# Designs tried in a protein design run: peptides against a protein of PDB entry 6J54. Part 189

Target 1, 223 residues: chain A of PDB entry 6J54
Amino acid sequence: NENLFASFIAPTMMGLPIVTLIIMFPSLLFPTPKRLINNRTISIQQWLIQLTSKQMMAIHNQKGQTWSLMLMSLIMFIGSTNILGLLPHSFTPTTQLSMNLGMAIPLWSATVFTGFRYKTKTSLAHFLPQGTPALLIPMLVIIETISLFIQPVALAVRLTANITAGHLLIHLIGGATLALLNINTMTAFITFTILILLTILEFAVALIQAYVFTLLVSLYLHD
Target 2, 42 residues: chain B of PDB entry 6J54
Amino acid sequence: QFQFTGIKKYFNSYTLTGRMNCVLATYGGIALLVLYFKLRSK

## One batch from the design tools (peptide; made by RFdiffusion4, then SolubleMPNN)

Design b2_p22_6_s4 (from b2_p22_6, 18 letters changed)
Fold by OpenDDE base, seed 3:
Structure b2_p22_6_s4 (fold): chain B 223 residues (1-223), chain C 42 residues (1-42), chain A 22 residues (1-22)
Amino acid sequence: as target 1 above (223 residues)
Amino acid sequence: as target 2 above (42 residues)
Amino acid sequence: SDLLDYLAKLLAEIAALVELAL
């Protein structure tokens, strides 16, 4: 039904898309620290950024650590947009495949080109696993090449599908709960409990998908 | 650890250089095949 | 790399099976 996907329509105001403003809004939630000891909220944010940065950059050398700023900004952006998208009747930009492709393709291409620039031999050798029988070399190289080009698509679709599925589940279970309120109150209460648990799960999924997206980009850079 | 002689020295799946050369040879072969079919169609 | 290794092992097994069958 059209009502099922109404929340996924790009919002417009006076014929102008406001998606740009929605995308820019999460940046306001992360102000730059000005003090040595900041507010509790900013301190927690900086602590989380530091922890995630240490985890993600532990696998990279000094040259790879140059990407830390971009990767951290990416996880902050995706995480913030995903969490904000769980607000009632809110639009989540990351549910749009176009945006996720717009992020995935440049980042993937950057990682691939960086690999070819600094580790040309290793990057080319990555298309052929070690110990491959000679007769399987051409086919395996082709498969690995196809796998490489599917990476940005898989990266974008994974994020889009997980966030979209979560929104759909919340909508369906929420609608079922409202429908059951006038039919069976006890069943409606059970469904409502499931909705609450699902909402908590979706908050976790929102953060996990942001982390996985950024982590995979980082891993592509490392490989 | 691996001692390769002849063509296997340059085209093997065990050494980094050998793997790289195999990949390049595969891409070159595919490019030549595509070129052949393109020229054959004309 | 893990997926690639798995694929390589699978293909190697298939190749070995084909060699046995021929």
Scores: peptide ipSAE 0.030, ipTM 0.721, DockQ to the pose 0.015
Fold by OpenDDE base, seed 5:
Structure b2_p22_6_s4 (fold): chain B 223 residues (1-223), chain C 42 residues (1-42), chain A 22 residues (1-22)
Amino acid sequence: as target 1 above (223 residues)
Amino acid sequence: as target 2 above (42 residues)
Amino acid sequence: SDLLDYLAKLLAEIAALVELAL
């Protein structure tokens, strides 16, 4: 069991945190275009960014579209880090709850405060659903207030839990496959096939979680 | 459109302004309760 | 919003039942 969690320990070398370098590495995979006609890889990346941008900003007005750059940066960062985390024996920074909270809390706070600043009436009214009986109004307002504060926690935990669970499964099945190679080759082959399928699934999960995280932040901004 | 008369015009769960006022009233009430208990302990 | 609407409807039903019971 100790071996399963060893991959989640923050890597350090000579007392220096390598985590910083790992976090910064995905940015190197997305170079900025310098020409009108770029390389095929860059063109595909830009096309994907434009596609996702159109989908994410479709729910926002012109004022909300100001957040497009930040939201696209966020999804690119989380998505790239999650995918890189699926490499064998790699450390995924997004498995650390501290990092996810560090991203979620400021973004959530920014969206909430932006809502209160520019849409004060609507934001305040959001604490009380329409059609609430008069006697239940105070209790419901309290519940909605609590719900608001749970949002950043839910964002961070959802991302962390999904990515961590995927990593644990890959490591567990991978370890089982290696153990079975010396015992039963046929069973090991089956387990290896499951591992491949699971890895493909986790790639999809990595992208989906990045998208969902960004989408929810965007949704909170829309109010 | 809902037509409210009297106090319900300002405190209702159907209009945007009414909902806002209800929220503010709730927070104000909680603040007053906290203040009451704080003063009572002295 | 959908969840809130559902909860609001549920609470409204409960409140109506309480009013009938009292």
Scores: peptide ipSAE 0.090, ipTM 0.724, DockQ to the pose 0.015
Fold by OpenDDE base, seed 2:
Structure b2_p22_6_s4 (fold): chain B 223 residues (1-223), chain C 42 residues (1-42), chain A 22 residues (1-22)
Amino acid sequence: as target 1 above (223 residues)
Amino acid sequence: as target 2 above (42 residues)
Amino acid sequence: SDLLDYLAKLLAEIAALVELAL
């Protein structure tokens, strides 16, 4: 089992954490525009950012749109790190639960506190759904309170689990293909084809998880 | 909109204010229970 | 037989990971 999880160990060089450099590396893929008419790659990136920004901020009012920069930076960070993590022999920082909790908990707390600050009555009312029978009110309020505190955990675990599971699947099938090369070449070819299809799926999952993570943070802000 | 009278006016599951009051009452009740058990243990 | 056992174990692990991913 240790061989399967070897790719999830934080890389270090001479006792210094290289993880910091890996986390900062995606920022180099998004250069700051310096011209009115940018290069094709930068223009496409800006176009995608603008589209995603419009989609995510459509739910929010003007006050909620203040969070646009932070939410867009979050989705770009998570998305880029997830995609880079699918490269061969790469380390994905988002596979670390500590990192995802480090992002989820502050953002969640910020959304909850902003809700209580500016929409106190509505935020308190969220602990009790409308139309609840009178006898179930105390129990449901407790359940809703617990549900609230589970949100940051679920947010972090979802991202971590999906990315980690994808990596494990790639490693398992990849290991199987290598093992089958000496046993049956035809079977190895089949498993290799599955591996290719899986990697394509994992690229989609990487983007979806980044989107879902940011979307849920946005939704918690809206509530 | 529902019309409530008496205690239901302030504690209901339909109005925003009623829901808020129910939540506050629930938290207050739990806090009192916790305080009761804490004081009882002493 | 050894290959089948290996494949069975691999499939079981994949299934568990898929369940985790969902």
Scores: peptide ipSAE 0.055, ipTM 0.693, DockQ to the pose 0.015
Fold by OpenDDE base, seed 4:
Structure b2_p22_6_s4 (fold): chain B 223 residues (1-223), chain C 42 residues (1-42), chain A 22 residues (1-22)
Amino acid sequence: as target 1 above (223 residues)
Amino acid sequence: as target 2 above (42 residues)
Amino acid sequence: SDLLDYLAKLLAEIAALVELAL
């Protein structure tokens, strides 16, 4: 079991943590445009950013759209780190629950406080669903309050669990494939095929989880 | 849409204001209970 | 309510797409 989770240990070099460099590395993949017409890679990146920005911010008014920069940076960061984490022998920072909590809690609190600041009546009303029977009101308000505080935890755990599970599956099947090469080459080939299919799936999951994380933060902002 | 009279006008689960008041009343009740037990323990 | 409605609509849209794809 220790070997399965060995890849999730924070990497160090000469006793110094390299995690900081790994976290900052994805930012190098997104250079700022300097020309009216950039190269194809930068143009595609900017197009994707604009597309996702328009899609995610469509539910927000002008005040909510001020969060566009932060939300887009968040999705780009999580998405890029998740994709890079699928490289062989790569450490994925988003598999660390501490990191995801570090992102989720401040963003969640900011959205909740923003809601209470500008839309106090609506925010308070969310603790009681419409149409609740009178006898269930106190209990449901308590449950909804607890649900609110579970949101940042659920946000972090969802991202962590999905990415970690994918990495574990790739590691397990990959390890099995290597072990079977010297035992049964035919079975190893089948296992390798499954590994390829799983890897493709995990690329999709990596992007989807980045999107879902950012989307939920956006939805909490919208209230 | 809904016509409420009396206490239901201020405390209902259908109107925005009513829902807000119910939430505030619930929190107020909990706060009073906590205060009561704190004072009782002293 | 708006959050739940959005999620419900999103899920319904996904379900419709899956049903169409199958």
Scores: peptide ipSAE 0.030, ipTM 0.705, DockQ to the pose 0.019

Design b2_p22_7_s1 (from b2_p22_7, 16 letters changed)
Fold by OpenDDE base, seed 4:
Structure b2_p22_7_s1 (fold): chain B 223 residues (1-223), chain C 42 residues (1-42), chain A 22 residues (1-22)
Amino acid sequence: as target 1 above (223 residues)
Amino acid sequence: as target 2 above (42 residues)
Amino acid sequence: DELVKEAEELLNLSFLVIDLLL
């Protein structure tokens, strides 16, 4: 069991944490455009950014559009880190709950505060769903308040759990394939095939989780 | 579409203002209860 | 709220798909 979770331990070199460098590494993959006609890689990146930006900000008004840069940077960060985490022997910062909480709590709080600042009536009314029976109003308001405070936790845990589960499964099946190589080559081939299929799935999951995380933040902003 | 009279005009679960007032009333009530128990304990 | 519900539904669907694939 210790071997299973060893890949999730924060990496260190000579007692110094390398996690900071790993977190900053994805930024190197997205250089700023400097030319009128950029290379193919940068052009594709910019296209993806504008595409996702249009989708994410379509539900927001002009004030919500100001969050476009923040949300796009967020999805690029999470997406890139998740994809890089699928490399062999790589460490994914998003598997750490502390990292995801560090992102979720400030973003959630910002959305809530902005909501109360600019949409006070709507935000307050959000604690009571429409059509609630009169006798259930006090209880439901309390429940909804608790639900609000659970949102950042759920957001962080969801991302962490999905990415961690994927990594664990890849590790388990990978270990099984290695063990079966010396026992039965045929079964090892089958497990290896499953591993390949799983890795493809995890690439999709990595992107989906990044999108969902960012989408939920944007939805909280929209209220 | 919803026409409320009396106190239901201000406290209802359908209108935006009514919902807001209900929420505020709930929080106010809880705050008063907490204050009451705090003052009673001392 | 409606958008959040839809997003949660999509998320649940994704989880179901993952569960079926594994």
Scores: peptide ipSAE 0.069, ipTM 0.754, DockQ to the pose 0.021
Fold by OpenDDE base, seed 3:
Structure b2_p22_7_s1 (fold): chain B 223 residues (1-223), chain C 42 residues (1-42), chain A 22 residues (1-22)
Amino acid sequence: as target 1 above (223 residues)
Amino acid sequence: as target 2 above (42 residues)
Amino acid sequence: DELVKEAEELLNLSFLVIDLLL
């Protein structure tokens, strides 16, 4: 039914795309601190950013830590958009594969080109695992090359699929709950309980997907 | 550390340089094959 | 590359757990 996917249609108002405003909205939720002692909300945000920054950048050396700002902004953006997308009748931009590809491809390309630029020998050597039998070398190099090019697609599709699937499940279970209210109240209550549990799970998934996306980009940078 | 002699010194799957050379050789071979078929079509 | 593989494995495991919880 087309109505099942109505929530994934890009919203427009008076012919103007509102998607740009929706994408920029999460940035308003994270104001830059200007005081020595900030509000409790800002303090918690800074604390979380510091924790995640330390965790992600611990793998990288000084050169890799240059990407800290980009990676932290990425995780905050994806995380905030995913969480806001769980609001009723909200549009989640990260459900659009085009957006996720638009993030994944440039970031992946930047990491790969950075690797080839500064660590040419190591990057080229990654196409051949250590200890490979001589007879399998040509085929394995081809497979590893294909694997490399699948990485940006995998990043985008993973994020898109997880968020989209979650939204669809919430919609379907919610619709089933409403339909069952007029048929059997007890069954509707059970379905509603499942809906609540699923919603809680989707909150976790939203954060996990943001973390995983950023982490994998970081790992591709490190190689 | 491994000590290789002859062709194995340059083409091996254990050393960093050897792995790099194997990858380059593979890409070079593919490029030559593509070039061959392209020139053959003309 | 090994770290990436391990991370992907952990990710797949997490997805499996999510699927079981659904």
Scores: peptide ipSAE 0.043, ipTM 0.749, DockQ to the pose 0.022
Fold by OpenDDE base, seed 2:
Structure b2_p22_7_s1 (fold): chain B 223 residues (1-223), chain C 42 residues (1-42), chain A 22 residues (1-22)
Amino acid sequence: as target 1 above (223 residues)
Amino acid sequence: as target 2 above (42 residues)
Amino acid sequence: DELVKEAEELLNLSFLVIDLLL
């Protein structure tokens, strides 16, 4: 069991944690544009950021669009860390629930408080869905209140569980493939093929989870 | 649009104001209930 | 709330597709 979770242990060098360097590393892949016409790589990155920004912020008003920079930085950070985590022997910070909670709780709190600040009546009314029978009103208000507090937990756990489960599955199938190489080459080839397909799927999942995380934060802001 | 009269005008699940009042009334009731049990225990 | 529910449904559908592919 220790071998299975070894990749999720926070890396250290001579007893000093290097997690901070790993978390900051994705920022080096996105340099700041200095020219009007940048290199092809930077231009593609800026184009993708612009497209995703337009899509995500299309549902928001002018006040909600103020969050564009934060939300886009969030999706780029989570997406880049998730993709880099799929590299062999790499540590994915988003597999740590503490990190995802550290992102989810403040962002959720900010969206909820922003909702109460600018749309107090609507935000309070959201605790009671329209058309609720009168006898169910108190119970449903309690349930909706509990649901609100579960949102940051669900947001963090969703990201953590999806990335962690994917990594575990890759390690398990990879280990099985190596073990089967000495037993049955044909079966090892089948498991290796599954491993490749799974790795491709995990690349997609990594990006989807980053998008979903940011989208849900954005939707909570929109109320 | 539903026309409500009396208390239903202020406490309903169809209007925005009515929903808000229902939520506030529910929280107020829970707070009073908790306060009652807290004062009763002391 | 409706948009959040729709997004959650889409998310659940995506997970279902992933589960079917695995």
Scores: peptide ipSAE 0.062, ipTM 0.757, DockQ to the pose 0.021
Fold by OpenDDE base, seed 1:
Structure b2_p22_7_s1 (fold): chain B 223 residues (1-223), chain C 42 residues (1-42), chain A 22 residues (1-22)
Amino acid sequence: as target 1 above (223 residues)
Amino acid sequence: as target 2 above (42 residues)
Amino acid sequence: DELVKEAEELLNLSFLVIDLLL
């Protein structure tokens, strides 16, 4: 079904990949404030960033709040790319598993490394939950070790699958509505209503997945 | 709070140090097992 | 036919979305 996945192919112009330009494009939508009182759109953006920053960093101490700039840039990047990807015939870079792995693995390794660097005892103790019976200790430590290595994969796959599945659902239901227009107009109207509801849901999912991705990275940092 | 004596003081699932020691002991045991099988095959 | 196959894909994707969201 190449027609279903045609929108997920990396776009090129005359053989030159323009994915790099698409990845850099969201950064242009968030200009730095130059005045004490900025425009309404910039003020709303800054207000939203401050609210999300306060909510995200509420679980961290001062050492964890050092990562606030990176985490906020991450959520703004993923959120903006996901929302822009909902535009008709748009390419969403976050639908590519390679990109999400490229973000998840370094961030995960950084959080794990910082945990072992500054909280060695606590980080090692997290491989064994508190109150575990003595007979289950060796098996549970192995399971928690495996769970740790699955974290970057789960983080990348969760984001990729949620965004990709949403795009596929919109495409399939959209195709079904067009096909049903010539068969049954009433059924086509119902499917079109579902399509509208799904698009609204995907806008929410796009923001939620960006938040969840950043939150989980933050949670791994907090341990 | 829990008070432990003997080996349970160092290897327990309730204290932070005890949990850490249990994790290190498990990794050490796995490493010794891998080393044993590696030396046995050669 | 192809329509049934597409409906099955939609169903599978919907379950995937629910599983990933929850």
Scores: peptide ipSAE 0.082, ipTM 0.719, DockQ to the pose 0.023

Design b2_p22_7_s2 (from b2_p22_7, 17 letters changed)
Fold by OpenDDE base, seed 1:
Structure b2_p22_7_s2 (fold): chain B 223 residues (1-223), chain C 42 residues (1-42), chain A 22 residues (1-22)
Amino acid sequence: as target 1 above (223 residues)
Amino acid sequence: as target 2 above (42 residues)
Amino acid sequence: EEAVQRARELLELSLLVLDLLL
């Protein structure tokens, strides 16, 4: 089934990986404002960034709002790469588990380390939920410690699985529509309609997954 | 608010300090068990 | 038919993963 996963192979030109250029490309889509009143596109981008920033930082105090720049840059990066990946025959770096682990593990470790650095008592207390019966304390502490170490894996797998599954479905249904054009045009039209609905869904999923990824990183910082 | 006396004051699942002490006690117990098995095998 | 079946399986799996991960 190499044909199904061909779009997920890292693109290279003459053996040189161009993945680095693809990763850096979304940064060019968000220029810094130079005027008080900018163009409509830049104004809309700034407005969206402000709205998402207000929503994300609503759960944090002033100490947690120090991470606002990093979290907003993360959501803009993941969101832009996911949306650009929905273009035909495009490569999304966020479909690579290695990339998402490379983002999730440092961010997770930073949130855990900052928690232990500034809120040592609260962070240690989170390994035991409040009101736990005395007999379940040692087992529950072990489960919570395991849960903590599964968090970066869950963040990476959640993002990669949702984006990869969406791309695979678009490719499969797209291939089925092309195959059915020569067999039954009516069924091909139905499958094409499903493809359109799925692409709209994947646009929403791409944005939601970027938001959820940053929200969970923010939540791990807050809790 | 809950009022605890004796050992329950330091090891409880309701207060923040009690929860922290329980976590530290569990980690200490696990570390002692690992140390015991390591010394027993040698 | 095989492609449709694979698409259904992937759809079910994706929905399950989406339900579990969202």
Scores: peptide ipSAE 0.188, ipTM 0.734, DockQ to the pose 0.023
Fold by OpenDDE base, seed 3:
Structure b2_p22_7_s2 (fold): chain B 223 residues (1-223), chain C 42 residues (1-42), chain A 22 residues (1-22)
Amino acid sequence: as target 1 above (223 residues)
Amino acid sequence: as target 2 above (42 residues)
Amino acid sequence: EEAVQRARELLELSLLVLDLLL
């Protein structure tokens, strides 16, 4: 039913795309601290950013740590947009594959080109795993090359599919709950309980997907 | 560390240089094949 | 390099499990 996907339509007002405003809105939730001792909310945000930054950059050397600002901004952006998207009747830009591809392809390209520029020998060697039998070398190199080009697509599709699937399930179970309220109240209560549990899961999924997306970009950089 | 002699010194799956050369050789072979078919069509 | 590859595989598996839980 087309009505099930109505929440995924890009919102417009007076012919102007509101998507740009929705994308920029999460940035307002993270103001830059200007005091030595900040508010509790800002302090928690800074603490979380520091923790995630330490985890992400622990894998990288000094050259890789140059990407810390971009990676941290990416995880904050995706995480905040995903969480805000779980609000009732909200639109999540990350459910749009075009947006995720727009993020994944440039980041992937940057990591791959950076690898080829500074670590040419190592990057080329990654197309052939160590210890491969001689007879399988040509085919395996081709497979690894294809695998490399699938990386940005997989990165974008993963994020899109996880968030979209979660939203669809919430809508479907929510619709079923409303339909069952007029048929069987007890069954509707069970379905409603499942809906609550699913919503909690989707909050976790929203954060995990942001983390995984950023982590994979970081891992591609480390290669 | 492995010690290879002859062609295995340049083309092996254990050393970094050997792996790189194998990859380059594979790409070069594919490029030559594509070039061959392109020139054959003309 | 191998550690990075293993980490990627673990992440992919975790995402697959997450997709099944949705």
Scores: peptide ipSAE 0.145, ipTM 0.756, DockQ to the pose 0.023; fails the geometry check
Fold by OpenDDE base, seed 2:
Structure b2_p22_7_s2 (fold): chain B 223 residues (1-223), chain C 42 residues (1-42), chain A 22 residues (1-22)
Amino acid sequence: as target 1 above (223 residues)
Amino acid sequence: as target 2 above (42 residues)
Amino acid sequence: EEAVQRARELLELSLLVLDLLL
């Protein structure tokens, strides 16, 4: 079991944690544009950021669009860390629940408090869905309150579980493939094919989870 | 649009104000209940 | 409404993938 989770241990150099450097590394892949017409790579990145920004912020009013920079930085950070985590023997910080909770709780709190600050009546009314029978009102309000507090946990766990489960499966199938190479070459080839398909799926999952995480934060902001 | 009379005008699940009042009443009731048990235990 | 629908679709897809991987 220790061998299975060895890739999820926080890396250290001579006893000093290097997690900070790993977390900051994705920022080096997105340099700041200096020219009106940038290099092809930077231009593609800026274009993708602009497209995703337009899609995510289309549902928000002017006040909600103030969060565009933060939400876009969040999706780029989570997406880049998730993709880089799929590299062989790489450490993915988003597999750590502590990191995802550290992102989810403040963002969720900020969205909830912003809702109460600017839309107090609407935010309070969200604890009771429309058309609820009168006898079920107290119970449903309690359930909706509990649901609200579960949101940051669900947000963090969803991201962590998806990325962690994918990594575990890749390691398990990869280990099985290596073990089967000395037993049955044909079976090893089948498992290797499954591993390739799984890695492709995990690339898609990595991007989807980053988008879903950011989108849900945005939806909570919209109320 | 539903026309409510009496207490149902202020406490309903269809209007925004009614929903807000229901939520506040529920929280107030829970708070009073907790306060009652806390004072009773002392 | 369209954005909410897209969010639901993506969430459903993510949960489906999670169910397949777990």
Scores: peptide ipSAE 0.161, ipTM 0.750, DockQ to the pose 0.021
Fold by OpenDDE base, seed 4:
Structure b2_p22_7_s2 (fold): chain B 223 residues (1-223), chain C 42 residues (1-42), chain A 22 residues (1-22)
Amino acid sequence: as target 1 above (223 residues)
Amino acid sequence: as target 2 above (42 residues)
Amino acid sequence: EEAVQRARELLELSLLVLDLLL
């Protein structure tokens, strides 16, 4: 069991944390365009950014559109880190709950603060769903308040759990395939096939989780 | 669409203003209760 | 508000499906 979780330990070199370098590495994959007509890779990246930006910001007004850069950077960061984490023997920073909390809490607090600042009435009214029976109003307001504070935790845990679970499953099946190579080649082939299918799924999960994380942040911003 | 009279005009679960007032009243009530118990304990 | 609610519901469903797949 300890061997299964060994891949999630923060990597160090000579006692120095390499995690900082790993976190910064995805930024190298997205160079700034310098030409009028960029190469194919940059063009595809820009196209994806424009597409996702258009979808994410469609629900926001002009003030919400100011968050486009933040949200796009967030989705690119999480998405890239998640995909890079699927490389063999790679460390995914997003598997660390501390990192996800570090992202979720500030973003959540910012959205809540902006909501109270510019949409005070709507934000306050959000604590009471429409049509609530009069007798349940105090209790429901309290519950909704608690729910609000649970949002950043749920956001971070969701991302962490999904990515971690995927990695664990890949490692588990991968280890099983290696063990079965010396026992039964046929079963090893079957497990290897499952591993391939799982890896494909995890690529999709990686992108979906990045999108979901940013989408939820944007939804909180919209209130 | 909703016609409220009296106190329901200000405290209702349907209108935006009514919902806001209900929330504020709830928080105010809780704050007063906490204050009461705090002062009572001392 | 309704659109946001629908989006939230769709997101929740997607997350549930994802949780089931893992």
Scores: peptide ipSAE 0.174, ipTM 0.758, DockQ to the pose 0.022

